# Ledger of designs, part 90: peptides against a protein of PDB entry 3JWR

Target 1, 323 residues: chain A of PDB entry 3JWR
Amino acid sequence: TRELQSLAAAVVPSAQTLKITDFSFSDFELSDLETALCTIRMFTDLNLVQNFQMKHEVLCRWILSVKKNYRKNVAYHNWRHAFNTAQCMFAALKAGKIQNKLTDLEILALLIAALSHDLDHRGVNNSYIQRSEHPLAQLYCHSIMEHHHFDQCLMILNSPGNQILSGLSIEEYKTTLKIIKQAILATDLALYIKRRGEFFELIRKNQFNLEDPHQKELFLAMLMTACDLSAITKPWPIQQRIAELVATEFFDQGDRERKELNIEPTDLMNREKKNKIPSMQVGFIDAICLQLYEALTHVSEDCFPLLDGCRKNRQKWQALAEQ
Target 2, 298 residues: chain A of PDB entry 3JWR as posed
Amino acid sequence: TRELQSLAAAVVPSAQTLKITDFSFSDFELSDLETALCTIRMFTDLNLVQNFQMKHEVLCRWILSVKKNYRKNVAYHNWRHAFNTAQCMFAALKAGKIQNKLTDLEILALLIAALSHDLDHRGVNNSYIQRSEHPLAQLYCHSIMEHHHFDQCLMILNSPGNQILSGLSIEEYKTTLKIIKQAILATDLALYIKRRGEFFELIRKNQFNLEDPHQKELFLAMLMTACDLSAITKPWPIQQRIAELVATEFWEQGDQVGFIDFVCTQLYEALTHVSEDCFPLLDGCRKNRQKWQALAEQ

## One batch from the design tools (peptide)

Design b1_p26_1_s1 (made by RFdiffusion4, then SolubleMPNN; from b1_p26_1, 16 letters changed)
Fold by OpenDDE base, seed 3:
Structure b1_p26_1_s1 (fold): chain B 323 residues (1-323), chain A 26 residues (1-26)
Amino acid sequence: as target 1 above (323 residues)
Amino acid sequence: AQEEIQAEYEKLKELAAQGEAIPKFI
C-alpha cells in the first residue's frame, strides 16, 4: 500500500527527537505516520530488530496491521491508547531502567503485548459483553475481551508479511507467545486486583526477587498494568483530556446499557453523574493506581515520574471534587 | 506450539463463521 511504502521509506527520527523516552510524552500532536515511526524506534532502540532479525518492511507492515485492527469509532480504547501503553512501556524500560532487569524475549513480548493488548476493542467492558450474551462470552468464562485481543494478536503475528517473530527459534517463539498471552490477560483489572496483593507484600517485606520465575511473571503483569493505566500519571492537561475520552467511552457504554439491556448504568458509566468524575478519579487513584506506582518505584527508583504524576493528578482531581 | 496455534486458528474460524471481525491486514 502507499501507506506501507511511505512508512518503510521514511527516515525514523531518534528517540530523543520523538521524546518517546519521556514519561510525560503525549501523542496528541502526532499523525498516524508519526506514531508508526515512534513504534519502529521503540523496536530498534530496544535492540529487538537486531536481536530477532526483523525485516524492516515486515515490521512496518505488522505495525500498520496492528493499527488497522483498532476501531476508529471507539473513543479511548483505540490505536492511540495502545500506542501510549507501548510508549510508557518503552519509557519504563529505558528511562525507568527496567530493561536491565528483563530478558530480550520478555522485552519483545511486553512491547508486542502493549501494542496489541486492546486489538478490536468494542468500547465496552467484559461485564457488558457478558450481559449482552455476546458470542465472545460463550468462548471465555473470564477476561473475555483480553482473550479476544490475544487471539487477534496471534492472527496478525502469523499473517503473511506480518511475521515479525520469524527469526525466533521454536522455543523462543513459544516462550514469547506465552509471555504475550500473560501480559495481555494481565490488563484485566479483575486479575490485577487478584494478584497485586502478592506483589505488594513481596515489595513490603523486601523479598521481591526477579530471578524467581513466578515473581518475574507477577512483575511483568504489574508492569503491563502500570503502562496500561499510565494516562493517570501524565501532566495534568494531558490527563484531563484523556479522562474526557475515557468518560466519553464509558458514557457511550452506559447509554447502550440503558437502550440495549434496559439496565441503569453504574455511576462511572452514567452520563447524568458527570459531576462525580473528579471524586471517582480520586477513588480510582487511591484504590488502584497509587500502590502500584509506589511498588514499581521500589523496583526501580527511575520510575518515580509515574508515581509523582499520579500524586499530582490526585491533588488536581481532589481540588475539583471539592468545588 | 503448532497444535496450540492450530487450536487458536480453529477458534478464530468459528468466530469468523459467527460473524466476528476477522483481522484486517496491510
Scores: peptide ipSAE 0.152, ipTM 0.695, DockQ to the pose 0.019
Fold by OpenDDE base, seed 4:
Structure b1_p26_1_s1 (fold): chain B 323 residues (1-323), chain A 26 residues (1-26)
Amino acid sequence: as target 1 above (323 residues)
Amino acid sequence: AQEEIQAEYEKLKELAAQGEAIPKFI
């Protein structure tokens, strides 16, 4: 395609020029082409292109295929969300010094998972999919969308001209797919809530060890969630704008819940309760985010900007909730 | 708002406690 030719021929700027190592990064000013160039830079600077012998055209095609399989009519869970999740992963690996704690296969899997974790997202949560009796609810009982996202990821990875994993051995390929699956499934907040207590307890007891395979898997899951939720850590102007996109998508679901399911939406998805957004954000930060970024910062102190950003945004949301 | 958020997270914990997704029957 003309888009592929344009991307494959483009000069890829440095990570410094693109600012993709910054935890404060914003994509709002970037074109779709620039987001694809940033993604190429992430693969290159993590040595994934070299170590796994990726052909440049194949990587370009894969990125464009992933981007194409996000819906443009979804307010938040679109390509820009996946791109920002991957950028946070890249920043955590590079600036947060987590790269040195992981294998190249784990890094490869996490970056693919971050870009792929919401593929074909429909702007509705698993609860809506279940209650609407959607065909996907017949395939999976729990983590319905995350299973679908993984299936879409696998389909793209196996598609002609998109096989970025073709340089891997059979064992490396199997390992990578296992980690991708676990990482995508870990973005279900229900699974995060289930597993986070074990992670926090290991940290609290100073028993956390990345050489333990189970603790490694647990850490990768927590890192995925930390990147997926990373909007809450962004500088306040960026956080506000992302919160508006999230609210738009949630209100669209709530409007559909009323119309299609004849139910009253939760306050989170109720357009009429938009004035509760600040207090809901404080509650979300306290219940979900703070302990995660505290624990991540304990594993790597260079991840502190995520925790600091989360704390600053809590204060800003609290001040709005008091008005 | 905090009580409603907490109730939603308790519901997520219950869903997570019900086990892993039953895979599609082949």
Scores: peptide ipSAE 0.019, ipTM 0.593, DockQ to the pose 0.103
Fold by OpenDDE base, seed 2:
Formats: sequence, C-alpha cells, structure tokens
Structure b1_p26_1_s1 (fold): chain B 323 residues (1-323), chain A 26 residues (1-26)
Amino acid sequence: as target 1 above (323 residues)
Amino acid sequence: AQEEIQAEYEKLKELAAQGEAIPKFI
C-alpha cells in the first residue's frame, strides 16, 4: 500500500528527538505516521530488530496492521491508547531501567502485548459484553475482551507479510506467545485486583525475586497494568484530556446500557453524574493506582516519575472534588 | 505452538460466522 511504502522509506528519528524515553510523553500532536515511526524506534532501540532478525518491511506492515485493527469510532480504547501503553513500556524499560531485569524474549513479548492488548476493542467492558449476550461471551466466561485481543494479536502475527517472529526458534516462539497471552490477559483489572496482593506482600516482606518463574510472571502482569493505566501519571493537562476521552467512552456505554439493556448505568458510566468525575478519579487513584506505582518504584527506583505523576494528579483531582 | 495457533484460528472463524469481524491486514 502507499502507506506501507511511505513508512518503510521514511527516516526514523532518534528516541531523543521523538522524546519516547520520557514518562511525560504526549502523542496529541503526532500524526499516525509519526506514531508508527515511534513504534519502529522502540523495536530498534530495544535491540529487537537486530536480535530477532526482523525485516524492516515486515515490521512496518505489522505495525500498520495492528493500527488498522483498532476502531476509529471508540473514544479511548483505540490505537492511541495502545501506542501510549507501548510508549510507557518503552520508557519504563529504558528510563526506568527495567530492561536490565528482563530477557530479550520478555521485552519482545511485552512490547507486542502493549501494542496489541486492546485490538478490536468495542468501547464497552466485559460486563456489557456478558449482559448483552454478545457472541464473544459464548467463548469465554471471564476476561472476554482480553481473550479476543489475544486472538486478534495471534491472527495478525501469523498473517502473510506480518510475521515479525519468523526469526525465532520454535521454543523462543512458544515462549514469546505464552508471555504475550499472559500479558494481554493481565490487562483485565479484575485479574489485577485478584493478583496484586501477592505482589505487594512479596515487596513488603523483601521476598520479591525475579529468578522465581511465578514471581517473574506476576511482575510482568503488574508492569503491563502500570503501563495500561499510565495516563494517570501524565502531566496534568495531558491527564485531564485523557480523562475526558475515558469519560466519553464510559458515558457512551452507559447510554447503550440504558437504551439496549434497559439498565440504569453506574455513576462511572452515567452521563448525568459528570460532576462526580473528580471524586471518582481520587477513589480510582487510591484504590488501584498508588500502591502499584509504589511497588514498581520499589523494584526500580528510576520508575519514580510514574509515582510522582500519580500523586500530583491525585492532588489536582482532590482540589476539583472540593469545589 | 502450531496446534494452539490453529485452535485460536478456528475460534476466530466461529466468531466471524457469528457476525464478528476478521482482522484487516496491510
């Protein structure tokens, strides 16, 4: 395609020029082409292109195929969300120095998972999918959308001309797919809530060990969630804008719940409760985000900007909730 | 790996038959 030719022939700027190592990064001014260039730079600077012998055209096609399989009519869970999740992963790996704690296969899997974790997202949560008796709800009893996202990811990875993993051995390929599946499934916040207690207890007791395979899997899950939620850590103007996109998508779901299911939406999904957003954001930060970024900062102190950003945004939301 | 890939691919075909979209490629 013309888009593929343009991307494949483009000069890829440095990570410094693109500012993709910054935890404060914003994509708002970037074109779709620039987001794809940033993504190529992430793969290159993580040594993934070299170590796994990726063909440049195949990587370009894969990135464009992933981007094409995000819906444009979804306010938040779109390509820009996946791109920002991957950028936070890149920043955590580089600036947060987590790269030094992981294998190249784990890094490869996490970057693919971050870009793919919301593929074909419909702007509705698992509860809506289940209550609407959607066809997806017949395949999976829990984490319905996250299973679908992985299925979409797997289909793209195996599509002709998109096989970025063709340089891997059979064992490396199996390992990578396993980690991708686990990482995508870990973005279900219900699973995060279920598992996080074990992680926090290991940290609290100074028993956390990345040489333990189970603890490694647990850490990768927590890192995925930390990147997925990373909008809460951004500079206040960026955080406000993203919170508006999230609220738009949630209100669109609530409107559909009322119209299609005859259900009164929860305050989070209720357009009439817009004035509750600041207090709900404080509650979300306290219940979900703070302990995660505290624990992540304990594993790597260079991740402190995520925790600091989360604390600053809590203060800003609290001040709005008091008005 | 190939058996898992094939099993997931068959699930996607079942979804498509139920009105779900197959991924688009470049």
Scores: peptide ipSAE 0.050, ipTM 0.581, DockQ to the pose 0.019; fails the geometry check
Fold by OpenDDE base, seed 5:
Structure b1_p26_1_s1 (fold): chain B 323 residues (1-323), chain A 26 residues (1-26)
Amino acid sequence: as target 1 above (323 residues)
Amino acid sequence: AQEEIQAEYEKLKELAAQGEAIPKFI
């Protein structure tokens, strides 16, 4: 395609030029082409292209295929969200110095997972999918959308001309797919809530050890969630703008819940409750985000900008909730 | 075993409903 030719022929700017190492990064000013260039740079600067012998054209096609499988009519859970998740992963690996704690296969898997973790997202949550009796709810009992996202990821990875993993051994390929699956499934906040207690307890007791395979898997799950939620850490103007996108998507779901399911939406999904957004954001930060970024910062102090950003945004949301 | 798995699954559904009621607020 003309898009593929343009991407494959483009000079890929440095990570410094693209600012993709910054935790404060925003994609709002970037074209779709520039987001793809950023993604190539992430793979290159993590040595994934070299270490796994990726063909440049195959990587370009894969990126464009992933981007294409995000819906354009979804306000928040679109390519830009996946791209921002991957950028936060890249920043955590580089600036947050997590790269040195992980294997190349784990890094490869996390980056693919971050880009793929919301593939074909429909702008509705698992609860809506379940209550609407959607066919996906018959295939999967829990983490319905996350299983679907992984299936979409696997389909793309196995598609002709998109096989970025073709340079891997059979064992490396199996390992990578296992980690990708675990990482995508870890983006279900239900699973995060279930597992985070173990992680926080290990950190609290100073017993956290990345040489333990179970603790490694747990850490990768927590890191995925930290990147997926990373919009809460962004500079306030960026955070507000993203919160508007999320609210738009949730209100669209709530409107559908009323119309299609004849149910009253939760306050979160209820357009009439938009005045509760600031207090709900404070509650979300306190219940979900703060401890995660505290624990991540304990694993690597260089991740502190995520925690600091989260704390600053809590104050901003609290000030709005008091008005 | 099946009842425990089902109870854990229902608890996971409640946690999922709570965690989805706590959607990825970004």
Scores: peptide ipSAE 0.031, ipTM 0.501, DockQ to the pose 0.245; fails the geometry check

Design b1_p26_1_s2 (made by RFdiffusion4, then SolubleMPNN; from b1_p26_1, 15 letters changed)
Fold by OpenDDE base, seed 2:
Structure b1_p26_1_s2 (fold): chain B 323 residues (1-323), chain A 26 residues (1-26)
Amino acid sequence: as target 1 above (323 residues)
Amino acid sequence: AQAAIQAEYEKLKALAEKGEAIPKFI
């Protein structure tokens, strides 16, 4: 395609020029082509292209295929969300120095998972999918959308001309797919809530050990969630704009819940309760985000900008909730 | 690995036949 030819022939700017190592990064000013260039740079600077012998054209095609499988009519859970999740992963690996704690296969899997974790997202949560008796709800009992995202990811990875993992051994391939699946499934906040207590207790007791395979898996899950939620850590103007996108998508679901399911939506998804957004954001930060970024900062102190950003945004939302 | 991939592909094909979108490729 013309898009593929343009991407494959383009000079890829440095990570410094693209600012993709910054926790404060914003994609708002970037074209779709520039987001694809940033993604190539992430793979290159993590040594994934070299270590796994990726063909440049195949990587370009894969990135464009992933991007094409996000919906444009979804306000938040679109390509830009996946791209920002991957950028936060890249920043956590580089600036947060987590790269030195992980294997190349774990890094490869996390970057693919971050880009793929919301593939074909419909702008509705698992509860809506279940209550609407959607065909996906017949296949999976729990984490319905996250299983679908992984299935989409797997199809793309195996599609002709998109096989970025063709340089891996059979064992490396199996390991990578296992980690990708675990990482995508970990983005279900219900699983995060279930598992986070174990992680926080290991940190609190100073018993956390990345050499333990179970604790490694737990850490990768927490890191995925930290990147997925990273909008809450961004400079206030960026955070506020992303919160508007999230609210738009949730209100669109709430409107569908009223119309299609004849139910009153929860406050979070109720357009009539938009005045509760500031207090709900404070509640979300306190219940979900703060302890996660605190624990991540205990694993790597260089991740402190995520915690600091989260604390600053809590203060901003609290000030709005008091008005 | 290939058998698991094929099984997932067949599952996704069955979903597409029920009105779900198949992934689009470049």
Scores: peptide ipSAE 0.030, ipTM 0.562, DockQ to the pose 0.019
Fold by OpenDDE base, seed 3:
Structure b1_p26_1_s2 (fold): chain B 323 residues (1-323), chain A 26 residues (1-26)
Amino acid sequence: as target 1 above (323 residues)
Amino acid sequence: AQAAIQAEYEKLKALAEKGEAIPKFI
């Protein structure tokens, strides 16, 4: 395609020029081409292109294929969300110095997972899929969408001209796919809530050890969630704008719940309760986000900007909730 | 790996037959 030719021929700017090492990064000013260039830079600067012998054209095609399989009519869970998740992963690996704690296969898997974790997202949660008797709900009992996202990811990875993992051994390939699957499934907040207590207790007791395979898997899951939720850490103007996109998508689901399922939506998805957004954001930060970024910062102090951003946004949302 | 890929492909094919969106490639 013309898009592929343009991307493959383009000079890829440095990570510094693209600011993709910054936790404060925003994609709002970037074209779709520039987001693809940023993604190439992430693979290159993580040594993934070199270590796994990725062909440049194949990587370009894969990135464009991933981007193409996000829906444009979904307000939040689109290519820009996946791209921002991957950028946060890149920043956590580089600026947060987590790269030094992980294997190249784990890094490869996390970056692919971050870009792929919401593939073909429909702008509705697992609860909607279950209640709507959607065909996907017959395939999976839990984490329905995350299973679908992984299936989409796997299909793209195995498609002609998109096989960025063709340089891996059979064992490396199996390991990478296992980690990708675990990482995508970890983005189900229900699984996060179930597993986070173990992680926080290990941190609290100073018993956290990345050399333990189970603790490594647990850490990768927590890191995925930390990147997926990283909008909450962004500078206030960015956070506020992203929160509007999230609210738009949730209200669109709530409108569909009323129309299609004849149910009253929860406050989070109820357009009529828009005035509750600030207090709900405070509740979300307290219930879900703060402890995660505290624990992540305990694993690597260089991740502090995520925690600091989350705390600052809590204060901003609290001030709006008091008005 | 191949058996797992085949199993996932068959799931995706079954979804496609039910009118679910198949991934689009460049």
Scores: peptide ipSAE 0.034, ipTM 0.591, DockQ to the pose 0.019
Fold by OpenDDE base, seed 4:
Structure b1_p26_1_s2 (fold): chain B 323 residues (1-323), chain A 26 residues (1-26)
Amino acid sequence: as target 1 above (323 residues)
Amino acid sequence: AQAAIQAEYEKLKALAEKGEAIPKFI
């Protein structure tokens, strides 16, 4: 395609020029082409292109295929969300120095998972999918969308000209897919909450050890969640803008819940209760985010900007909730 | 994602906790 030719021929700027190592990064000013260039840079600077012998054209095609399989009519759960999740992963790996704690296969899997974790997202949550009796709800009982996202990811990875994993051995391929699946499923916050207590307890007791395979898997899940939620850590103007996108998508779901399902939406998805957004954001930060970024910062102190950003945004949301 | 994920999490946690009301977050 013309898009592929343009991407494959483009000079890829440095990570420094693209600012993709910054936890404060924003994609708002970037074109779709620039987001694809950033993604190439992430693969390159993580040595994934070299170590796994990725063909440049195949990587470009894969990135464009992933981007194409995000819906443009979804306000938040689109390519830009996946791209920002992957950028946060890249920043955590590089600036947060987590790269040194992981294998190349784990890094490969996490980056693919971050980019793929919301593939074909429909702008509605698993609860809506279940209650609407959508065909996907017949395939999976739990984490319906996350299973669908993984299926889409696998389909793309196996598609002609998109096989970025073709340089892997069979065992490396299986390992990578296992980690990708676990990482995508970990973005179901129900699973996050089920598992986070174990992670926080290991941290609190100073018993956390990444050499333990179970604790490694647990850490990768927590890291995926930390990147997926990373909007809450962004500088306040960026956080506000992202919160507006999220609210838009949620209100659209709530409007559909009223119209299609004849149910009263929850406050979070209720357009009429938009004035509760600040207090809900404070509650979200306290219940979900703070402990995660505290624990992540304990594993790697260089991840502190995520925690600091989360704390700053809590104060901002609290001040708005008091108005 | 935060609010979506929180709302979904809270629904799922409420489901998992056999109907305990969990506050929903963005």
Scores: peptide ipSAE 0.027, ipTM 0.699, DockQ to the pose 0.187; fails the geometry check
Fold by OpenDDE base, seed 5:
Structure b1_p26_1_s2 (fold): chain B 323 residues (1-323), chain A 26 residues (1-26)
Amino acid sequence: as target 1 above (323 residues)
Amino acid sequence: AQAAIQAEYEKLKALAEKGEAIPKFI
């Protein structure tokens, strides 16, 4: 395609030029081509292209295929969300120095997972999918959308000309797919709530050890959630704009819940309760985000900008909730 | 399982909305 030719022929700027190592990064001013160039740079600077012998055109096609499988009519859970999740992963690996704690296969899996974790997202949550009796709810009992996202990821990885994992051994391939699946499933916030207590207790007791395979898996799950939620850590103008996108998508779901399911939406999904957004954001930060970024900062102090950003945005939302 | 996890989330959210203490490391 013309898009593939343009991407494959383009000079890929440095990570410094693209600012993709910055926790404060924003994609708002980037074209779709520039987001793809950033993604190539992430794979290159993590040594994934070299270590796994990725052909440049195959990587370019894969990136474009992933981007194509995000819906354009979804306000928040689109390619830009996946791209920002991957950028936060890249920043956590590089600037947060987590790269040195992980294997190349784990890094490969996390980057693929971050880009793929919301593939074909429909702008509705698992609860809506269940209540609407959607066909996906018959396939999966839990983490319905995250299983679908992984299935989409696997389909793309196995598609002709998109096989970025073709340089892996059979064992490396199996390991990578296992980690990708676990990482995508970990983005179900329900699974985060279920598992985070174990992670936090290991940190609290100073018993956290990345050489333990179970603790490694747990850490990768927490890191995925930290990157997925990373919008809450961004500079206030960026955070506020992203919160508007999230609210738009949630209100669209609430409108559908009223119309299609004849139910009153929760406050989070209720357009009529827009004035509660600031207090709900404070509640979300306190209930979900703060302790995660605190624990991540305990694993790597260089991740502190995520925690600091989250704390600053809590203060901003609290000030709006008091008005 | 999912319903129980969601109930835990809503409980934590309600605690946060009330300004009650949620465990923190720092």
Scores: peptide ipSAE 0.017, ipTM 0.540, DockQ to the pose 0.090

